# Peptides against a protein of PDB entry 4U39: the designs that were tried, part 148

Target 1, 302 residues: chain A of PDB entry 4U39
Amino acid sequence: SIKVIGVGGGGNNAVNRMIENEVQGVEYIAVNTDAQALNLSKAEVKMQIGAKLTRGLGAGANPEVGKKAAEESKEQIEEALKGADMVFVTAGMGGGTGTGAAPVIAQIAKDLGALTVGVVTRPFTFEGRKRQLQAAGGISAMKEAVDTLIVIPNDRILEIVDKNTPMLEAFREADNVLRQGVQGISDLIATPGLINLDFADVKTIMSNKGSALMGIGIATGENRAAEAAKKAISSPLLEAAIDGAQGVLMNITGGTNLSLYEVQEAADIVASASDQDVNMIFGSVINENLKDEIVVTVIATG

## One batch from the design tools (peptide; made by RFdiffusion4, then SolubleMPNN)

Design b2_p23_5_s3 (from b2_p23_5, 11 letters changed)
Fold by OpenDDE base, seed 1:
Structure b2_p23_5_s3 (fold): chain B 302 residues (1-302), chain A 23 residues (1-23)
Amino acid sequence: as target 1 above (302 residues)
Amino acid sequence: MPGVELFRVYRNGKVVREEERIV
């Protein structure tokens, strides 16, 4: 089974966005120290952590409170994650709960033998230096606790959106990028009827790989597949080129008109931009909500 | 054309497994 655990405010916003976009084949768990925020989660499983420590009032932007809250609730987290083959831990780094609790939760998932993938954001520069420093500590702790850590640099989202984009929309885009990171991987596993891709293939690419980078490309029109692939491999979200990556996961999502030719064209572009010895998995997904749009997601490991 | 789902596994820059599904 695949479980997605949203940790703190940012992680739970991302989980809500995943549920709203009908990301299938996954179980959703919302974790928070703030009981009021947790009540707004769309997840089936809602877990308040650190009830004794925080009294449901949240972590006060203190990662140490988030950490202790997860430690207090360890047994409950273990029970919620039990039997998962894969666990996605999603959080916005720089806050109290997400920064402190996500590494603890990730370690619990890893200790249970799940393939543990972190999908986290770095705060925007405008959130201030304190959040960036807290995020750096949380990211460092996540690296030790996960098999693969996808780090989304929120400031790079500002390069793909209009400069006049309101702050609230920039956060919504960060939640969407978190969704794309989870969905881009989960769809490769959860797609019914796949015989030639197994969980062991994904595990080979993601197990003990440390940091990963994600690129996203979106395009429409006649050359949409090639354009989306080119945008993905040159995405501002990629802090480095994918040519040195030991592993690549690629998802090509399109509408019901997505052709085999378009999938092959996009895959060939990403393969050609990757290392010659790369372990690459790619899949295509049909999303009926996409009309003429193709979305290419590339996750580079190693 | 009908939508096609394609899945490939590459090892050492070569396709080692492929699955195609018409949707």
Scores: peptide ipSAE 0.078, ipTM 0.609, DockQ to the pose 0.842
Fold by OpenDDE base, seed 4:
Structure b2_p23_5_s3 (fold): chain B 302 residues (1-302), chain A 23 residues (1-23)
Amino acid sequence: as target 1 above (302 residues)
Amino acid sequence: MPGVELFRVYRNGKVVREEERIV
């Protein structure tokens, strides 16, 4: 089974975005120290952590409180994650709960023998230096606790949105990028009625790989597959070229009109931009909601 | 054109598995 665990405010917003986009084949778990915020989650499984420590009032933007809250609730987290083959841990780094609890939860998942993938954001620079410093500590702790850590630099989202985009919409786009990172992998494995990849192949590419980068490309029109692939490999979210990556995961998602030719064209573009010795897995997914759009997601590991 | 699902696995620059389905 695949479990997606959203940790703290940002992680729970991402999980809500996944549910709203009908991401299938995964179990959703919402974790928070704030009981009121947790009640707003759309996840089927809701877990309040650190009830004794925080009394449901949240972590006060302190990562040490988030950490201790997860440690207090270790047995409950173990029970919720038990029997998962894969666990996605999603969080916004820089806060109290997400930054402190996500590494503890990830370690619990890894110790249970699940393939553990972190999908986390760095805070925007405008959120202030304190959040950036807390995020750096949380990201460092996540690297030790996961098999693969996808880090989304929120400041790079400002390069892909309009300059007049309201702050609230920039945060929604960060939640959407977190969604795309999880869905881009989960759809390769667990989408009902699709030809699933062998979980062992995904495990080979993602197991003990450390940091990963994600690129996303969206296009429409006659050359949409090639354009989406080119946008993905040149995405501002890729802080480095995909050249030299040890592993590449690619998802090509389109509507019911997605052709085999378009899938091959997109795959060949990404393969040509990758190292010759790369372990590459790609899949295509049909999403009836995309109409004429193609979405290419690339995850570079190693 | 019919929708196609395609999955390929590459190892050392070679396709080792390919699965296709018309949907």
Scores: peptide ipSAE 0.017, ipTM 0.389, DockQ to the pose 0.860
Fold by OpenDDE base, seed 3:
Structure b2_p23_5_s3 (fold): chain B 302 residues (1-302), chain A 23 residues (1-23)
Amino acid sequence: as target 1 above (302 residues)
Amino acid sequence: MPGVELFRVYRNGKVVREEERIV
């Protein structure tokens, strides 16, 4: 089974966005120290952590409280993650609960033998230096606790959105990018009809790879596949070019009109931009909601 | 139109596995 665990406010917002977008074939778990925020989760499984430590009042933006809250609730986390083949741990880094608890939860998933993938955001620079420093510590702890850590630099989202985009919409876009990172992988495994990536092949690309970068490209029209692929490999979300990656995971998602030619064209563009010795895996997904859009998601590991 | 699902595994820049499914 595939489990997605949202940790703290940002992780829970991302999980809500996944549920709202009908991401299939995954079980959702919401984890928080704030009981009121947790009640707003759409996840089937809701877990309050650190109930004794925090009394449900949250972590007060302190990562050490988030860490201790997850440690207090270790047995409950173990039971919720038991039997998962893959665990996505999603969080906004820089906060209390997400930054502190996500590494502990990731380690629990890894110790249970699940392929453990972190999908996390760095805070925007405008959230202040304290959040950036806390996020850096949380990201460092996540790297040790996961097989692969996808880090989304929120400041790069501001390069994709209009300059006049309200701050609240920039946060919603960060939640959407977290969704796209999880869905871009989970759809390759869990969507009925998709060639089950031999979960062994996903494991080969993602096991013990450390940090990963994600690129996303969306396009429409006659050259939509090529355009989406070019946008994905040049995505502002990629802090480095994919040519240095040891592994590439690619998802090509389109509507019912997605052609084999378009899939081939997109795959060839990503392969040509990658190292000659790259281990690349790609899959195609049909999503009837995309109509004429193609979405290319590239995850570069190594 | 039936959707087409394509899966390819590349190793060392070469396709090592390809599966196509008509959905």
Scores: peptide ipSAE 0.017, ipTM 0.400, DockQ to the pose 0.717
Fold by OpenDDE base, seed 2:
Structure b2_p23_5_s3 (fold): chain B 302 residues (1-302), chain A 23 residues (1-23)
Amino acid sequence: as target 1 above (302 residues)
Amino acid sequence: MPGVELFRVYRNGKVVREEERIV
C-alpha cells in the first residue's frame, strides 16, 4: 500500500490539495499538533501528535516541540504506517510541527521497511531568516530519515507564477507543487494492473538516493510533448541540471488525445538530458481535464 | 484515439521493459 502523510499545516494543506485533485491509489494521513487545524483536514486518518506536550495548541513555530510531539506519539504513528510499502512524508519546512515531526515520522516509516520519500518545501525568503534556518535543520534531518528527499524551493515558484501573484496564491501553488511531486510518483505505481512490477522499479530508483530534484513543464500545441519535456528539464524548480542524474522518474499527463509518439518524444528528450547510464522510469497518464495540455513531471535522483 | 498509458523502464540508457495500456 501507498500512504501519504501530511505533517503540520503545510503538509496538511498539500494533502487536502491531493484529495481535491482525486490522487488515487493512496491512503491519506493528516498529522498535526494543532487540533483545530487537524479538524480541517480532508484525510480519512487524522492523528493529533503530542497531545500531552502541546494540549492541541500547536508547536508555536518551534521544531523541537514538533520533534517531541512525534516522539510522544511514536506508537500511534507506527500503527498508522504499518503495512505500507511506500510512505510519502509531505511538509512545509520552517514551521514547528512540519519541521520537527516530519523527520521523526520519516524515520518511523523507514524503520518499518517502507520506501520513504520526503516531499517538502523550503519557505519563501519573505517568511524570514528564522524560518529558513529552521527549514535547513529540518531538511538535513529529513535527508537522514528518508530514501529520497524532494525539496521544493518556494522562491522558485515565484519564477513560474505571475509577478503580481498574491502571497496566498503563492502558498497555494506550493501546495500544488507538493501535490505534483507526490502524484507524479504515485501514478507510476497506482495504475491498475502494473502496481507490483512498477513498485520494484521505483524502489530501485528511489532507495537510498538522498536528495532529488523536481521539474515541471506544461505545454499545448503541435509540439506540446517536446515543449513540456524541455520545460520540465529546464524548470525553475530544478536547483541544478539533470545531466548528472543517475535515476529519473518521468510522468507525462495529457488528455484523451495524448499519443504514443508524443510520449516517446518527451521520454527521449528527458533521457537525452540525463546521464548515459540513467535508470529512468517513464509513465503516461490520461487526465480528461487537460484537453490539449500536456504536463511533464521529472524527478531526478542521484 | 483512446489515450495510451505507456510505461518504459530504462536501465543503463536502454529500455529494459515496456508496457502499453489503452485507456
Scores: peptide ipSAE 0.043, ipTM 0.545, DockQ to the pose 0.802

Design b2_p23_5_s4 (from b2_p23_5, 11 letters changed)
Fold by OpenDDE base, seed 4:
Structure b2_p23_5_s4 (fold): chain B 302 residues (1-302), chain A 23 residues (1-23)
Amino acid sequence: as target 1 above (302 residues)
Amino acid sequence: MPGVELFVVYRNGKVVREEEKIV
């Protein structure tokens, strides 16, 4: 089974965005120290941690409170994760609950023998130096606790949105990029496509790889496959070129009109931009909601 | 002072589990 755990405010917003976009074949779990925020989660399973420490009022932007709250709830988190083959831990780093609790939850998943993937954001520079420093500590702790850690640099999202984008919409786009990172991997296992991957293929690319980067490309029209692939490998979300990656996981998602030719064309572009010795796997997914769009997601590991 | 931890599990908007641990 695949489980997705949203941790704290940013992680829970990402899980809500996944549910709203009908991401299939996954169990959703929301974790928070804030009881009011947790009540707004769309997840079927909701876990309040640190309820006596925080009185359900949240971690007060203190990562040590988030850490303690998860350590205290370890046995209950273990029970909720038991029997998962794969666990996604999603959080906005720099806050109290997400920064402190996400590494603890990830370590619990890894110790249970699940393939543990972190999908986290770095805060925007405008959120201030304190959040950036807290996020750096949380990301360091996540790297030790996961098999693969996808880090989304929120400042790079500002390169793909309009300059007049309101602050609230920039946060919604960060939640959407977290969704795309989880869905781009989970759909390869849980959703039938033209080229299916098994869990063993994904496990080979993602086990004990440490840091990963994500690129996304979306296109329409006659050359949509090639354009989407080129946008993915040149994505502002890639802090480094994919030619240095030891592993590449690629998802080609399209509507019911997606062809095997378009899948191969997109895969050839990403392979040609990668190192010759790279371990590359690719899968395809059919999503009826995309109509004429193709979405290419690239995860570069190593 | 020993902290008392409260863990609450909700399913479909209902409390399904509530546990207190003395820490």
Scores: peptide ipSAE 0.232, ipTM 0.715, DockQ to the pose 0.011
Fold by OpenDDE base, seed 3:
Structure b2_p23_5_s4 (fold): chain B 302 residues (1-302), chain A 23 residues (1-23)
Amino acid sequence: as target 1 above (302 residues)
Amino acid sequence: MPGVELFVVYRNGKVVREEEKIV
């Protein structure tokens, strides 16, 4: 089974966005120290952590409170994660709960023998230096606790959106990018496509790889596959070129009109931009909600 | 229409594994 755990405010917003976009074949768990925020989660499973420590009032932007809250609730987290083959831990780093609790939850998942993937955001520079420093500590702790850690630099989202985009929309786009990171992997296992991957193939690419980068490309029209692939490998979300990656996981998602030719064309573009010795796996996914769009997601590991 | 599941693994730019499953 695949489990997705949203940790704290940003992680829970991402999980809500996944549910709203009908991401299939995964179980959703919302984790928070704030009981009021947790009640707004759309997840079937909701876990309040650190109830004794926080009294449901949240972590007060302190990562140490988030950490202790997850440690207090360790047994309940273990029970909720038991029997998962794969666990996604998603969080917005820089806050109290997400930054402190996400590494603890990730370690619990890993200790249970699940393939543990972190999908986290770095805060925007405008959120201030304190959040950036807290996020750096949390990301370091996540890297030790996961098999693969996808880090989304929120400042790079500002390169994809219009310069006049309101701050609230920039946060919504961060939640959407977290969704795309989880869905781009989970769909390869859980959703039928033209080219299906098994869990063993994904495990081979993602096990003990440390940090990963994600690129996303979306296109329409006659050359949509090639354009989407080119956008994915040149994505502002890629802090480095994919040519240095030891492993590449690629998802090619399209509507019912997605052809094997388009899948191959997109895969060839990503392969040509990658190292010659790269371990690349790719899958295709059919999403009936995509009309004429192709979405290419690239995850570069190593 | 029954979906053809094609599983293709690429290593070093070459197909290493191809599995077709009709579902």
Scores: peptide ipSAE 0.015, ipTM 0.294, DockQ to the pose 0.345
Fold by OpenDDE base, seed 5:
Structure b2_p23_5_s4 (fold): chain B 302 residues (1-302), chain A 23 residues (1-23)
Amino acid sequence: as target 1 above (302 residues)
Amino acid sequence: MPGVELFVVYRNGKVVREEEKIV
């Protein structure tokens, strides 16, 4: 089974966005120290951690409180994660609960023998230096606790949105990018396409790889596959080129009109931009909601 | 004083588990 665990405010917002977008084949768990925020979660399973420590009032932007809250609830987190083959841990880094609890939860998942994937954001520069420093510590702790850590630099989201985009919409886009990172991988396993991957293939690319980068490309029209692939490998979300990656996981998602030719064309573009010795795997997903759009997601590991 | 840890699980908006652990 695949489990997605949202940790703290940002992680819970991302999980809500996944549920709203009908991401299938996964079990959703919301974890928070804030009971009021947790009540707003759409997840079936909601876990309040550190209830005594925080009195349900949240971690006060202190990662040490988030850490202790997860440690207090370790046995119950283990029970909720038990029997998962794969666990996604999603969080916004720089806060109290997400930064402190996500590494603890990730370690619990890894110790249970699940393929453990972190999908986390770095805070925007405008959130201030304190959040950036807290995020750096949380990301460092996540690297040790996961098989693969996808880090989304929120400042790069500002390069893909309009300059007049309100701050609230920039946060919503960060939640959407977290969704895309989880869905881009989970759909390869849970959603049938033209080219199916097994869990063993995904595990080969993602096991003990450390940091990963994500690129996303969307296109329409006659050359949509090639354009989407080119946009994915040149995505502002990529902090580095994919040519240095040891492994590449590619998702090619399209509507019911997606052809095997388009899948191959997109895969060939990503392969040509990668190292010759790269271990690349690709899968395809059919999403009837995309109509004429193709979405290419590239996860570069290593 | 022994710490009491409280853990609360909600499912579908209902409390399904409440555990007090004396630490």
Scores: peptide ipSAE 0.238, ipTM 0.710, DockQ to the pose 0.011
Fold by OpenDDE base, seed 2:
Structure b2_p23_5_s4 (fold): chain B 302 residues (1-302), chain A 23 residues (1-23)
Amino acid sequence: as target 1 above (302 residues)
Amino acid sequence: MPGVELFVVYRNGKVVREEEKIV
């Protein structure tokens, strides 16, 4: 089974975005120290952590409170994650709950023997230096607690959106990029009727790989596959080129008109941009909500 | 046209596994 656990405000916003986009084949768990914020979650499983410590009033932007809250609720987190083959831990780093609790939850998942993937954001520079420093500490702790950690630099999201994009829409786009990171992997395994990747193949690419980079490309028209692939490998979300990656996981998602030729063309572009010794796995996903769009998601590991 | 789902595994620049499904 695949579980997605959203931790704190940003993680729970991302989980809500996943549920709203009908990401299938995953169980959703919302975790928060704030009981009022947790009530707004669309997840089937909702878990308040640190009830004794915080009294449901949240972590006050202190990662140590988030950490202690997850430690207080360890047995309940273990029970909620039990029997998962794969666990996605999603959070916005820089806050109290997400930054402190996500590494603890990730370690619990890993200790249970699940393939544990972190999908987290760095805060925008405008959120201030304190959030950036807290996020750096949380990301460091996540690296030790996961098999693979996808880090989304929110400042790079500002390069893919209009410069006039309101701050609230920039946060919604961060939630959407978190969704794309989870869905880009989960659809390869969990979407019925696709050539599902063997979970063993995904595990081989993602197990104990440390930090990963994610690129996304979207295109339409006659060359949509090639354009989407080129956009994915040159994505502003990639802090480095994919040519040094030891592993590449690629998702090619299209509508019912997606052709085998388009899938091969996109895969060949990503393979040609990768190291010759790369372990590349790609899957194709049909999404009926995509008309003429192709979405290419590339996850580079190693 | 029917959607084609393709799964191909590349290792060391070579196809190691290829699966095609018409959907």
Scores: peptide ipSAE 0.018, ipTM 0.327, DockQ to the pose 0.782

Design b2_p23_6_s1 (from b2_p23_6, 8 letters changed)
Fold by OpenDDE base, seed 3:
Structure b2_p23_6_s1 (fold): chain B 302 residues (1-302), chain A 23 residues (1-23)
Amino acid sequence: as target 1 above (302 residues)
Amino acid sequence: TTTRTLYQKKVGKGVELIQVTTS
């Protein structure tokens, strides 16, 4: 089974976005120290952590409170994650609960024997230096607790959106990128396509790989596969070129008209941009909602 | 009953898809 656990406000917003977009084949768990915020989650499983410590009032933007809250609730977290083959831990880094609790939850998942993937955001620069410093500490702790950590730099989202994009929309886009990171992997396992991957294939690429970067490309038209692939490998979300990666996981998602030729064309472009000795795997997914769009997601590990 | 399975083959910096049909 695949479980997605959203931790804190940002993680729970991402989980809500996943549910709204009908991401299938995963179980959703919402975790928070704030009981009121947790009540707004759409997840089937809702877990308040640190009830004794915080009394449901949240972590006060303190990562140490988030950490202690997860430690207090360790047994409940273990029970919720038990039997998972794969666990996604999603959070917005820089806050109290997400930054502090996500590494603890990730370690619990890993200790249970699940393939543990972190999908987290760095805060925008405009959120302030304190959040950036807290995020750096949380990311460091996550790297030790996960098999693979996908880090999304929110400032790079500003390169994809219009300059006049309101702050609220920038946060919504960050939630959407978190969704894309989880869905880009989970769909390869849970959703039938032209090329299905087994869990063992994904585990080979993602086990004990440390930090990872994600690129996304979307295109339509006659050359949509090539364009989407080129956009993915040149994505602003990639802080480094994929040619230095030891492993590449690629998802090619299209509508019912997705052809094997388009899948091969996109895969060849990404392979050509990668190191010759890279371990590259790719899958294809059919999403009837994409109509004429192709979405290419690239995850570069190592 | 025949089953079609697609495999990935790395060829240099390219990727080829190999179809295997089993009865």
Scores: peptide ipSAE 0.008, ipTM 0.355, DockQ to the pose 0.060
Fold by OpenDDE base, seed 5:
Structure b2_p23_6_s1 (fold): chain B 302 residues (1-302), chain A 23 residues (1-23)
Amino acid sequence: as target 1 above (302 residues)
Amino acid sequence: TTTRTLYQKKVGKGVELIQVTTS
């Protein structure tokens, strides 16, 4: 089974976005120290952590409180994650609960033998230096606790959105990028397509790889596959070129009119941008809601 | 259940698909 665990406010917002977009084949768990915020989760499983420590009032933007809250609730987290083959841990780094609890939860998942993937955001620069520093510490702890850590730099989202984009919309876009990161991987396993990957293939690319970068491209029209692939490999979300990656996981998602030729074309473009010795795997997914759109997601590991 | 997995092998600037079937 695949489990997605959202940790803290940002993680829970991302999980809500996943549920709203009907990401299939995964079980959702919402974790928070704030009981009121947790009640707003759409997840089937809601877990309050650190009830004794915080009394449901949240972590007060302190990562140490988030960490201790997860440690207090370790047995409950273990029970919720039990039997998972793969666990996605999603969080917004820089806060109290997400930053502190996500590494603890990730370690629990890893210790249970699950392929553990972190999908986290760095805070926007406008959120202040304190959040950036807290995020850096949380990311460092996550790297040690996961098989693969996808880090989304929120400031790069501002390069994609309009300059007049309201702050709330920028956060919604961050939640959407988190969704895309999880879905881009989970769909390869859980959703049938033209090219299916087994869990063992994904495990080979993602096990003990450390930091990963994600690129996303969306396009329509006659050259949509090529355009989507080019956008993915040149995505502002990529802090470095993919040519240095040891592994590449690629998802090509399209509507019912997605052709094998388009999948091959997209794969060729990504492969050409990658190192010759890269271990690249790719899958395709059919999503009837995309109609004429193709979405290419690239995860570069190592 | 038989699963068909395609692996990509880079050949020059192109890609060759390798099919692996697992049961």
Scores: peptide ipSAE 0.179, ipTM 0.743, DockQ to the pose 0.067; fails the geometry check
Fold by OpenDDE base, seed 1:
Structure b2_p23_6_s1 (fold): chain B 302 residues (1-302), chain A 23 residues (1-23)
Amino acid sequence: as target 1 above (302 residues)
Amino acid sequence: TTTRTLYQKKVGKGVELIQVTTS
């Protein structure tokens, strides 16, 4: 089974976005120290952590409170994650609960023997230096606790949106990118496509790989596959070129009109931009909600 | 859709997990 655990406000917003987009084949768990915020989650499983420590009032933007809250609730987290083959831990780094609790939860998942993937955001620069410093500490702790950590730099999202985009929409886009990171992997396992991957393939690419980068490309029209692939490998979300990555996981998602030729074309472009010795795996997914769009997601590890 | 919510409750010197199912 695949479980997605959203940790804190940002993680729970991402989980809500995943549920709204009908990401299939996963179980959703919402974790928070704030009981009121937790009640707004759409997840089937909601877990309040650190009830004694916080009294349900949240972590007060203190990562140490988030950490202690997860430690207090360790047995409950273990029970909720029990039997998972794969666990996605999603959070917005820089806050109290997400930053502090996500590494603890990730370690619990890893200790249970699940393939543990972190999908987290760095805060926007405008959120201030304190959040950036807290995020750096949380990311460092996550790296030690996961098999693969996908880090999304929120500032790079500003490069793909209009300059006049309201702050609230920028956060929504961050939630969407978190969704794309989780869905880009989970769909390869859970959703049949033109090219299917098994869990063993994904495990080979993602086990004990440390930090990963994600690129996304979306295109329409006659050359949509090639354009989407080119956008993915040149994505602002990629803080480095995919050249030098030891592993590449690629998802090509399209509508019912997605052709094998388009999948091959996209895969060839990504392969050509990767090292010759790269372990590249790719899958295709059919999403009936996509019309003329192709979405290419690239995850570079190592 | 039923939602399962897990809470921690202090019971004596220990912690008990309480599951609440809401519909």
Scores: peptide ipSAE 0.006, ipTM 0.283, DockQ to the pose 0.012; fails the geometry check
Fold by OpenDDE base, seed 2:
Structure b2_p23_6_s1 (fold): chain B 302 residues (1-302), chain A 23 residues (1-23)
Amino acid sequence: as target 1 above (302 residues)
Amino acid sequence: TTTRTLYQKKVGKGVELIQVTTS
């Protein structure tokens, strides 16, 4: 089974976005220290952590409180994650609960033997230096606790959106990018497509790889596959070129009209941008909601 | 309805596609 656990406000917003977008084949778990915020989750499983420590009032933007809250609730987290083959831990770094609790939860998942993937955001620069520093500490802790850590630099989202985009919409886009990171992997396993990957293939690429970079490309039209692939490998979300990656996981998602030729074209572009010795695997997923769009997700590991 | 599913098999440094047809 695949479990997605959203940790804190940002993680839970991402989980809500995943549910709204009907990401299939996964179980959703919402974790928070704030009981009121947790009640707004759409996840079937809702877990309040640190009930004794915080009394449901949240972590007060203190990562140490988030950490202690997860430690307090360790047994409950273990029970919720039990039997998972794969666990996605999603959080917005820089806050109290997400920053502190996500590494603890990730370690619990890893200790249970699940393939543990972190998908987290760095805060926007405008959120202030304190959040950036807290996020750096949380990311460092996550790196040690996961098999693969995908870090989304929120500031790079501002390069994709219009300059006039309201702050609220920028956060929504961050939630959407978190969704895309999780879905880009989970669909390869859980959703039948033109080209399926087994869990063993994914595990080979993602196990003990440390930090990963994610690129996303979306395109329509006659050259949509090539354009989407080019956008993915040149994505502002990539903090570095993929040519140095040891492993590449690629998802090519399209509508019912997605052709094998388009899949091959996209795969060839990504392969050409990668090292010759790269271990590249790719899957193809059919999503009827995309109609004429192709979405290429590239995850570079190592 | 026959479903054609392609699986990837790693062969050395390459990937081989295996087609499985389920009826």
Scores: peptide ipSAE 0.106, ipTM 0.640, DockQ to the pose 0.053

